# Peptides against a protein of PDB entry 5NXQ, part 49

Target 1, 114 residues: chain A of PDB entry 5NXQ
Amino acid sequence: EIQIPVSMAAEEEYLRSKVLSELLTDTLENDGEMYGNENEVLAALNGAYDKALLRLFASACSDQNVEKALSLAHELKQDRALTAAVKISERAELPSLVKKINNIREARYEQQLK

## One batch from the design tools (peptide; made by RFdiffusion4, then SolubleMPNN)

Design b2_p10_7_s1 (from b2_p10_7 with E4D E7D)
Fold by OpenDDE base, seed 4:
Order: structure tokens, then C-alpha cells, then sequence
Structure b2_p10_7_s1 (fold): chain B 114 residues (1-114), chain A 10 residues (1-10)
């Protein structure tokens, strides 16, 4: 079996998950109809999306590409994924990135309070 | 590796 490079596999999964998440979100927002387990499907898709994105994030951290890593962190949907990104940044010994990701989390918390 | 850490956290 041909082994696909990890970075390419992660990118493919990210793009696939992103497209599916967007399609489902648009359907729910525009059609306003719920048929069964759409929320569960959306949660699963968001989880897969963030996991794929975190793999790309980890790769960027390994490359010491802080700018790319930060850009990817902004695309994360779930707070738990941002928490994971912080832990990955700590392991990668990138304290500036840790601070910037925590700022993203704080900004999202403030938006939820409004 | 950092990739292993992703698997642990997700």
C-alpha cells in the first residue's frame, strides 16, 4: 500500500471536513428544517474538522512557522480545540504563540458574554 | 511527537 505523507493526508481531511461542515451549516441556517440528528452530525464534523486542523497546526509548530500556526488557530471552531492548540504550543516551546492563542480564547469568551 | 499529542488531545 502506498503511504501518503502525513501533511497531505491532514490537508485532505481538513478540506473535506471543512466543506461538509459548511454545507451542513448552510442547510440548517437557510432551510430551517431539522430532520433527526443534524446537530450530532454537525458536532462530529466539527470535531473531525478541528482534529484535522490541529494536525496541520502541529506540523506548523514543528516547522517553527508561528505565523502559519496562528492563522490555523484562528480557524479552529471549538474551545476545546484552542485548549489543545495551547498545549501543543507549550510542548513545542513557543510561548509567544501560547499567549496569542489564549488571547483568541479570551476574545471568544467576551463575545459570548454580549 | 506533536502529532501524537494531537491524537491524545482529540
Amino acid sequence: as target 1 above (114 residues)
Amino acid sequence: SLLDLVDELT
Scores: peptide ipSAE 0.686, ipTM 0.965, DockQ to the pose 0.839
Fold by OpenDDE base, seed 3:
Structure b2_p10_7_s1 (fold): chain B 114 residues (1-114), chain A 10 residues (1-10)
Amino acid sequence: as target 1 above (114 residues)
Amino acid sequence: SLLDLVDELT
């Protein structure tokens, strides 16, 4: 069995998920039509995207690369993914990163209230 | 591992 390095696998999955998510988003924005399953597909793609991104995030945390980890956190789409990033940061014992990610969450909450 | 934690949270 051919083993793919974890970092390569994570990067490939991230890129694939990102492309698919963007393609679906563009389609929905351009066509403006819903056939009943688009929201479900979008949710699944966003979930896969965030999961792949969180794997990269976890790797950055393991490397103690806070700057890279924070940059990746900004790319997360779902609030639940940001919450996951906080928990990962806590496990990695990176309190400064925890604070910064919580700031991202708070900023998004404020934007949604406007 | 942190990767295992990702699987638990997603």
Scores: peptide ipSAE 0.686, ipTM 0.965, DockQ to the pose 0.818
Fold by OpenDDE base, seed 5:
Structure b2_p10_7_s1 (fold): chain B 114 residues (1-114), chain A 10 residues (1-10)
Amino acid sequence: as target 1 above (114 residues)
Amino acid sequence: SLLDLVDELT
């Protein structure tokens, strides 16, 4: 059995989830509905997508690579995931990153109000 | 580890 590094596994999962999420999103936007429970599938895909990103994010934090971590945080879809990113940043003792991620959250809230 | 924290939060 070949053991795959965590970072590689996370990248693979991210890419897979990203592609599937994009395909599903495009289908729903163009066709309006898919066979089955599209909302459940989309939620699952988004969850998997963000989880994969958070693993990459955690790795970046471990490397003290704030810029990479921040870039990854911008790719997170769910507010729940951003909250997780904040907690990870706090555990990593990266207060500047915490502030920047909170700014992302606030910006998204403001956009939702418009 | 931070990775363990990801599993806890997701």
Scores: peptide ipSAE 0.686, ipTM 0.965, DockQ to the pose 0.838
Fold by OpenDDE base, seed 1:
Structure b2_p10_7_s1 (fold): chain B 114 residues (1-114), chain A 10 residues (1-10)
Amino acid sequence: as target 1 above (114 residues)
Amino acid sequence: SLLDLVDELT
């Protein structure tokens, strides 16, 4: 068995989840319901996608690469994932990143209210 | 570790 570095494994999982999520979303948008469980599949894919991103995010935080971490945070889909990113940033003692991610969350809330 | 925290939060 080949052991893959954590960051590389996370990137692979991210890409897989991203592609599948996008394909499913496009199918639902253009062709409608297929099997009757599309929402459940999409939720699972989005969860896996965000989890993979958060692993990359954690790695960036460990490297104290705030700009990379912030870029990854912008790619997160779920609000709960942004909340997780804040907590990770706090643990990493990166207060500037905490503020920036909270700004992302606030911006998304404002967009949803429109 | 931060990775452990990811697992706890997801």
Scores: peptide ipSAE 0.686, ipTM 0.965, DockQ to the pose 0.906

Design b2_p10_8_s1 (from b2_p10_8, 4 letters changed)
Fold by OpenDDE base, seed 1:
Structure b2_p10_8_s1 (fold): chain B 114 residues (1-114), chain A 10 residues (1-10)
Amino acid sequence: as target 1 above (114 residues)
Amino acid sequence: DLDALVESLL
């Protein structure tokens, strides 16, 4: 049996979760129908999305591809995912990337305080 | 293992 490369599997899951998250978001914004569980479903989808991204992020860090890693970090939605990205970057011994991701977090915190 | 690492951080 052929084992699918981790990076390929991560890309597939990322794309799937991204599409589903976007479709749900668009539906809520355009149709306005609430059944009571959409927020929970959206949170679960966002979790899956960020998890898939973090796998790609970890791979980029392993490849020492800081530019790709940073681009992926900007796509993360949840603060806890950014925190995870910082931890991965620390383990990869990429302090410049750590600082840049922390800057993303700080910028989002400031935006939330408005 | 990358999957295990990611799962441990979330």
Scores: peptide ipSAE 0.214, ipTM 0.850, DockQ to the pose 0.176
Fold by OpenDDE base, seed 5:
Structure b2_p10_8_s1 (fold): chain B 114 residues (1-114), chain A 10 residues (1-10)
Amino acid sequence: as target 1 above (114 residues)
Amino acid sequence: DLDALVESLL
């Protein structure tokens, strides 16, 4: 069996998780059916989604591609994922990226206060 | 390793 490169695997997982999340969201918004496990499913999907993104993010950091890394960070859903992105950026010795990601976090906090 | 870090964080 051909081993898929890590970056391609991450992209596949990201796309799959994104599509499923969007599909589930649309279904819940339009049909209003609740089976009792939607929150668990969404949490799992969001986790997989962010994990996939973080793999791409780590790859971008390894490439010293700050612009790509920042774009990916904007796509992260969970605060814990942004925290992970900060840690990755720190280890990649990208202080400008660290600052920008922290700005994203702060902006999200401000939005939650409104 | 950044990939290992991702696995440890999520």
Scores: peptide ipSAE 0.225, ipTM 0.857, DockQ to the pose 0.229
Fold by OpenDDE base, seed 3:
Structure b2_p10_8_s1 (fold): chain B 114 residues (1-114), chain A 10 residues (1-10)
Amino acid sequence: as target 1 above (114 residues)
Amino acid sequence: DLDALVESLL
């Protein structure tokens, strides 16, 4: 079995999860068909998407690439994923990134209240 | 290890 580098594996999983999420979303928007399990499928896909993205985020943090890490954080969908990103940033000792991610979370909370 | 952390958080 050929071992794929962790970064390449993470990128592949991210792209796969992103494509599947987009395809499902497009299908539901276009056809409007409901089978009763779409929300569960979407939740699973969003989870996989964010998990893959967080792996890329962790790699960016390890590289001390704050700009890349921040860009990736903006692509996270779930609040729990942003929370995870904060924890990763804290452990990576990147306080500026922690603050910026918290700003993203606060902005999303504010938008949800409107 | 940050990768291990990701797995533990999700």
Scores: peptide ipSAE 0.222, ipTM 0.855, DockQ to the pose 0.227
Fold by OpenDDE base, seed 4:
Structure b2_p10_8_s1 (fold): chain B 114 residues (1-114), chain A 10 residues (1-10)
Amino acid sequence: as target 1 above (114 residues)
Amino acid sequence: DLDALVESLL
């Protein structure tokens, strides 16, 4: 059995999930047709996408690569994923990253209010 | 382990 490094597996899943999520999103925006399951499919894809990103994020944190970690955090879609990123950053003892991710969350909240 | 943490949070 071939063992694949976790980081490589995460990257592959991220790319796959990203492509599928983008394709579905574009279809919904452009075609305007709903068949009753698109939101469920999107939620599943976004979940897998964020999970893959968080694995990459955790790896970046382990490497003490704050800038890479922050860049990955900006790509997270769900608020729950940002919350997870904060917890990972706290565990990694990266307080500057914690602050920056919280700023991302706050900015998204403010955008939703407008 | 940060990977284990990811699995526990999602």
Scores: peptide ipSAE 0.223, ipTM 0.856, DockQ to the pose 0.228

Design b2_p10_8_s2 (from b2_p10_8, 3 letters changed)
Fold by OpenDDE base, seed 3:
Structure b2_p10_8_s2 (fold): chain B 114 residues (1-114), chain A 10 residues (1-10)
Amino acid sequence: as target 1 above (114 residues)
Amino acid sequence: DLDKLVEELL
């Protein structure tokens, strides 16, 4: 059996969840079709999306690729995912990345207050 | 564990 690298699997899942989320959104906005579970599907897709990103993020941290890790963190949707990214960064002993991710979180909080 | 943290998002 050919084993797919974890990073490639994560990228696949990320792309899949992203595309499906976009397709569902487009269907609702453009066609007005409602199947009764759209919000649940979107929540699940967002979870899978962030999970996939976090795997990539963890890989980037392990590689000490702070710039890549930061770029991935910006793509995270859920605050809990950013929290996980902080924890990963702390465990990877990347304090500069921790600070930058916390700045992302703070910026999002400020945006929500508008 | 980092894998555990990722799995918690499920």
Scores: peptide ipSAE 0.172, ipTM 0.830, DockQ to the pose 0.163
Fold by OpenDDE base, seed 4:
Structure b2_p10_8_s2 (fold): chain B 114 residues (1-114), chain A 10 residues (1-10)
Amino acid sequence: as target 1 above (114 residues)
Amino acid sequence: DLDKLVEELL
């Protein structure tokens, strides 16, 4: 069996998770059909999405591509994933990226307080 | 190393 490069596999999983998350969200918002487990399914999909995205983020950090890493961080959904991105950035010794991701987190917290 | 960190944090 042909081994898929790690970066390509991560991109594929991200795209798949993104599409599924968007489809489920659109269905709930537009069709209003509830089967009783949608919130759990969404949580699982969001988890898989952020995990896949963090793999891409880690790769961007390894490449010292701060702008790409920051763009990916903006796409993260869960606060725990942003926390993970900060820790990855710290270990990658990218203090400017750490600050920018913390700014994203702070902005989201301020929005929740309104 | 960074990939392992991703697995540990999620």
Scores: peptide ipSAE 0.177, ipTM 0.835, DockQ to the pose 0.230; fails the geometry check
Fold by OpenDDE base, seed 1:
Structure b2_p10_8_s2 (fold): chain B 114 residues (1-114), chain A 10 residues (1-10)
Amino acid sequence: as target 1 above (114 residues)
Amino acid sequence: DLDKLVEELL
């Protein structure tokens, strides 16, 4: 069995999760049909999406590619995923990235309050 | 192990 590199597997899962999340969102917004389980499906898809992104994020941190890591952090949807990104950045000893991700998180909180 | 780390932090 051919082992797929971790980065490729993470990218595939990210893209899959992203596409499915977008398709479901579009369906809910445009078609108006509810099956009663959409919230559960969305939660699962968003979880898988952020998890895949965090793998890519961790890889970027390992490469010390702060710019790429920051770009990936902006793509994270859930606050808990941003918190995870902070922890990963701390472990990677990237304090500048920690500050920038915390700024993203704070900005999102401020937007939710408006 | 990145997978374990990600799962632990989520």
Scores: peptide ipSAE 0.165, ipTM 0.826, DockQ to the pose 0.178
Fold by OpenDDE base, seed 5:
Structure b2_p10_8_s2 (fold): chain B 114 residues (1-114), chain A 10 residues (1-10)
Amino acid sequence: as target 1 above (114 residues)
Amino acid sequence: DLDKLVEELL
């Protein structure tokens, strides 16, 4: 059995989850058909997407690659995932990254208030 | 362990 590095496995899962989420979103937007469980499916896909992305984020933090980590944080969809990214950054002792991720969260909250 | 933290938080 070929052992795949964790980072490569995370990239694969990220790409898979991203594609599935995009395909479902496009289908709903274009066809307008609701089957009653789309929101649940989307939530599950977004969860898998963010989880895969957070693994890449954690790897970037471990490498002390703040710029890569920040770029990945911008791709996170759920607020809970941004919260997780903050906690990961805190544990990785990257306070500048913590501040920048909190700025992303604040910006998203301001958009929801409009 | 950052990877373990990811599994715990999501």
Scores: peptide ipSAE 0.182, ipTM 0.836, DockQ to the pose 0.229; fails the geometry check

Design b2_p10_8_s3 (from b2_p10_8, 3 letters changed)
Fold by OpenDDE base, seed 1:
Structure b2_p10_8_s3 (fold): chain B 114 residues (1-114), chain A 10 residues (1-10)
Amino acid sequence: as target 1 above (114 residues)
Amino acid sequence: DLDELVESLL
């Protein structure tokens, strides 16, 4: 069995998770019918999405590609994922990226308060 | 391993 490169596998999983999350969101917005499990499914999909994205983020950090890493961080949905991105950036010794991600997190907190 | 690192942080 041929092993798929980690970066390629991460991209595929990211795209799959993103599409599924968007499709579910669109369905809920257009139909609005609740079957009792939509929120649970959405949470699981968002988790998978962010996990896949974080793998790409970690790869970008390893490559010292700060611009790519920052772009990926903007795509993260959950606060816990941003926290993980900060930890990854710290381990990668990228303090400028840490600061920028923390700014993203703070901006989102301010938006939630309004 | 990147997968293990990501899993440990989530």
Scores: peptide ipSAE 0.202, ipTM 0.841, DockQ to the pose 0.177
Fold by OpenDDE base, seed 3:
Structure b2_p10_8_s3 (fold): chain B 114 residues (1-114), chain A 10 residues (1-10)
Amino acid sequence: as target 1 above (114 residues)
Amino acid sequence: DLDELVESLL
């Protein structure tokens, strides 16, 4: 069996999930049709998207590429994914990145309160 | 292994 490198697989899945999420979002915004399951589908797609991003994030952390990791963290959609990124950063022993990601979370909290 | 950590967290 042909083995695909983890990094390549992660990149492919990220791109695929990103495209699907964007297409669904555009459809909902433009068509305005509700079938009763859109929120469930969106949640599933966002979950897959963030999971794919987190794999890339973990790879960046392994490479000690803090700037790339931070850039990827900004693309995460769900708070739970940011929390996961913090935990990954902690395991990677990147305290500066931990602080930067927590700043992202705090900023999003403040925006939600307004 | 950070990849396994991702799987465990999500």
Scores: peptide ipSAE 0.209, ipTM 0.845, DockQ to the pose 0.226; fails the geometry check
Fold by OpenDDE base, seed 4:
Structure b2_p10_8_s3 (fold): chain B 114 residues (1-114), chain A 10 residues (1-10)
Amino acid sequence: as target 1 above (114 residues)
Amino acid sequence: DLDELVESLL
């Protein structure tokens, strides 16, 4: 059995989820059509996207590559995913990264209030 | 296991 490295598998899943999420988003924005289930599909795709991205994030943390991890964190869509990234960072014993991710979360909260 | 960790967090 051929074993694929975790990081490569995560990258593949990330790219797949990203493409599908973008396609659906573009369709909704351009066509303006709503059949009733698009939001559910989009939510599922966003979930898969963030989950895949978090695997890449975890890999970056394992490599102690804070800058790469932070870059990936900026690409996360859901607040719950940022929360997960914080937990991963804590487990990786990267307190500076924890703070930076919390800053991202706070900035997004402020934007939502405007 | 990274997969288990990610799944447990989401």
Scores: peptide ipSAE 0.203, ipTM 0.841, DockQ to the pose 0.175; fails the geometry check
Fold by OpenDDE base, seed 2:
Structure b2_p10_8_s3 (fold): chain B 114 residues (1-114), chain A 10 residues (1-10)
Amino acid sequence: as target 1 above (114 residues)
Amino acid sequence: DLDELVESLL
């Protein structure tokens, strides 16, 4: 069996999950068709998507690539994933990144209030 | 490590 590097596997899952999530979202928003499990599927896809991103994020943190890590954090969908990114950043001893990710979270909270 | 952390958080 072919062994896939962790980063490549994460990237693959990220891209696949991203495409599928966007496709499903567009379908629901634009076509309004219901098949009975779309929200459940979206939740699962978003979970897989964020998990894949977090693996990439962790790798970027390990590489001390703060800019890449931050870019990845912006792509995270779920608040729980941002929380995870903060924890990863803390363990990676990247306090500036911690602050920036928390700013992302705060900005999202403010947007939800509008 | 960070990979283990990811697995534990999600």
Scores: peptide ipSAE 0.217, ipTM 0.850, DockQ to the pose 0.230; fails the geometry check

Design b2_p10_8_s4 (from b2_p10_8 with E3D E4A)
Fold by OpenDDE base, seed 3:
Structure b2_p10_8_s4 (fold): chain B 114 residues (1-114), chain A 10 residues (1-10)
Amino acid sequence: as target 1 above (114 residues)
Amino acid sequence: ELDALVEELL
């Protein structure tokens, strides 16, 4: 059986999830049709998207590529995904990255309060 | 699910 490297599989899944999330978002914004399950579908897609990103993020951390890791963290949508990124960064012993990701979370909290 | 992902990746 041909095994695809984990990094390549993660990149493919990220791109696929990103495209699907964008297509659904565009559809909801333009068509305005509600079938009663859109929020559930969107949550599932966002979950898959963030999961794929977190795999790329973990790879960047393993490579000690802090700038790439930080760039990926900015693309995360859900707060729980940022929390996961913090945990990954802590275990990767990247305290500077931990602080930077926490700054992203704090900024998002402040925006939600306004 | 994300917690499980963290445990899977580390």
Scores: peptide ipSAE 0.135, ipTM 0.813, DockQ to the pose 0.750
Fold by OpenDDE base, seed 1:
Structure b2_p10_8_s4 (fold): chain B 114 residues (1-114), chain A 10 residues (1-10)
Amino acid sequence: as target 1 above (114 residues)
Amino acid sequence: ELDALVEELL
């Protein structure tokens, strides 16, 4: 069995999770609740999406590609995922990235208060 | 391992 490179597998999982999350979101916006479990499914899909994205983020950090890592962090949906990204950045010894991700998190908190 | 690290942090 041919082993797929980790980066390629992560990209595939990210794209799959992103598409599924977007499709479900669009369905809810157009058709509303159909089965009564859409919110639970959406939460699971968003979790899978952020998890896949964090794998890409961790890879970018390992490559010392701060610009790519920051771009990926902007795509994270959940606050818990941003917290994970901060921890990954700390372990990667990228303090400038830590600061920038914390700024993203703070900006999102301010938006939620309005 | 990268996957283990991600799982730990989520």
Scores: peptide ipSAE 0.138, ipTM 0.809, DockQ to the pose 0.178; fails the geometry check
Fold by OpenDDE base, seed 2:
Structure b2_p10_8_s4 (fold): chain B 114 residues (1-114), chain A 10 residues (1-10)
Amino acid sequence: as target 1 above (114 residues)
Amino acid sequence: ELDALVEELL
């Protein structure tokens, strides 16, 4: 069995989940067809997507690559995932990254209020 | 450690 490095596995899952999530979202928005489970599928895909991203994020934090970590954080969809990213950043002792991620989170909250 | 944290938080 081929052992895939954790980072590569995470990237693969991220890309796959991203594509599927976007495809499903576009289908629902443009075609309006409902099959009865789209919201559940989207939730599952978003969960898998964010999980994969967080693995990449953790790797970037371990590498002290703050710019990469921040870029990945911007791609996170769920607020819970941003919260996880903050916790990871705190453990990685990257306070500047913590602040930046919190800013992302706050900006999203403000957008939801408009 | 960070990977374990990811699994714990999600």
Scores: peptide ipSAE 0.145, ipTM 0.816, DockQ to the pose 0.229
Fold by OpenDDE base, seed 4:
Structure b2_p10_8_s4 (fold): chain B 114 residues (1-114), chain A 10 residues (1-10)
Amino acid sequence: as target 1 above (114 residues)
Amino acid sequence: ELDALVEELL
């Protein structure tokens, strides 16, 4: 059995989750139909999306590719995912990345207060 | 180890 590299598997899962999240978002915005569970489905999809993205993020950290890791962190949707990215960066001993991700989180908090 | 952390956190 051909083992797919972990990075390729993570990319596939990210792309799948991204497409599903975008499709659901577009449907909700365009059709205006609420069946009552869309918010729960969206939350689950966002969770899967961020989880997949964090795997890519962890891989970038392992590669010591700070710029790639930072780019991926900008794509994270949930605050809890940014917190996870900080913890991953700390374990990877990338303090510059930790600071940059914390800046992203702070900027999002300021936007929510406006 | 980093992947295990991802699974633990999410």
Scores: peptide ipSAE 0.146, ipTM 0.818, DockQ to the pose 0.230

## One batch from the design tools (peptide; made by RFdiffusion4, then SolubleMPNN)

Design b2_p11_3_s1 (from b2_p11_3 with E3D E7D)
Fold by OpenDDE base, seed 5:
Structure b2_p11_3_s1 (fold): chain B 114 residues (1-114), chain A 11 residues (1-11)
Amino acid sequence: as target 1 above (114 residues)
Amino acid sequence: SLDEFADSLPL
């Protein structure tokens, strides 16, 4: 069996999930009609998307590439995914990255209050 | 969960 490198697999999953998420978002914005399962599909896609990003994020942290890791964190959709990224950063002993990700979370909270 | 998933990722 041919084994695909972890980084390549993560990239493939991310790109696929990103495209599908964007297509679904565009469909909902353009058509706007819900038939009962769209929210469930969206939740599943968002979950897969964030998991794919977290794999890439962990890889960046392992490489000590803080700037790449931070860039990936900005792409995370769910707050719980940002929390996961903080945990990974703490485990990787990257306190500056922890602070910056927490700033992202705070900024999103402030946006929700407006 | 994402939290548990994060703990499974190697560094």
Scores: peptide ipSAE 0.579, ipTM 0.952, DockQ to the pose 0.944
Fold by OpenDDE base, seed 2:
Structure b2_p11_3_s1 (fold): chain B 114 residues (1-114), chain A 11 residues (1-11)
Amino acid sequence: as target 1 above (114 residues)
Amino acid sequence: SLDEFADSLPL
């Protein structure tokens, strides 16, 4: 049995979760049909999506690839995922990345206030 | 949670 590297597996998971989340979102927006559990499904998909990204993020941090890590952080959907990314950055001893991710959070807060 | 998940990731 062929073992898939963690990074490759994470990429696959990310892409799958991204596609499913987008498809469901588009379906709901275009059709307007609600069956009562769409929010739960979307939350679950977003959770899986962000978890996949965080795996890639951790890998980038491990590689000391700050630019890649930052790029991945921009793709995170949930604020709690950004918080998780900050924690990972702290563990990786990347204070510049911590600051940049916090800037992303602050920017999103400003958008919510607008 | 994502917080707990983050702690489980290797660096």
Scores: peptide ipSAE 0.581, ipTM 0.951, DockQ to the pose 0.942
Fold by OpenDDE base, seed 3:
Structure b2_p11_3_s1 (fold): chain B 114 residues (1-114), chain A 11 residues (1-11)
Amino acid sequence: as target 1 above (114 residues)
Amino acid sequence: SLDEFADSLPL
């Protein structure tokens, strides 16, 4: 079996989960034929999506690639995923990244208040 | 959880 690097595997997982999430959303919006567990499926897909991103995020942090890490953080969907990203950034000793991710969280909070 | 997951990621 061919072994795939962790970062590459994470990228694959990210793309897969992203596509599936979008596909499901489109199906619900356009066909409206799914009933019952669509929200659970979406939640699971979003979870996988954010986990994949966090793997990439951690890799970027490890590489000290703050700009890449920040870009990835912007793609995170769940607030708890942003929190996770902050934790990773703290472990990576990247305080500037911590601040910027917290700014993302704050911006989303403000949007929710509107 | 995502929190637990994050802690498992190597840096």
Scores: peptide ipSAE 0.577, ipTM 0.951, DockQ to the pose 0.917
Fold by OpenDDE base, seed 1:
Structure b2_p11_3_s1 (fold): chain B 114 residues (1-114), chain A 11 residues (1-11)
Amino acid sequence: as target 1 above (114 residues)
Amino acid sequence: SLDEFADSLPL
């Protein structure tokens, strides 16, 4: 069995999870029929999606690529994933990135209040 | 959890 580089594997996981999440969302919007497990499936897919992104995010932080890390943070869906990104940024000693991610969280909170 | 997952990622 061949070993795939970690970064490549993470990118593949991200793309796969993204496609499946979008496909499920589109299917529900078009057909509107529920079989009883769609919400659970969507939650699992979103979880896998954000985990894949966080792997890429950690890699970007390791490379000291703040711009790439920030771009990836904008793609995170769950607030708890943004919290995870803040923790990673703190461990990576990137305080400017911490501030920018917290700004993303605050912006989403304000949008939710409207 | 995502929080625990974050702690497991290497930097």
Scores: peptide ipSAE 0.579, ipTM 0.951, DockQ to the pose 0.950

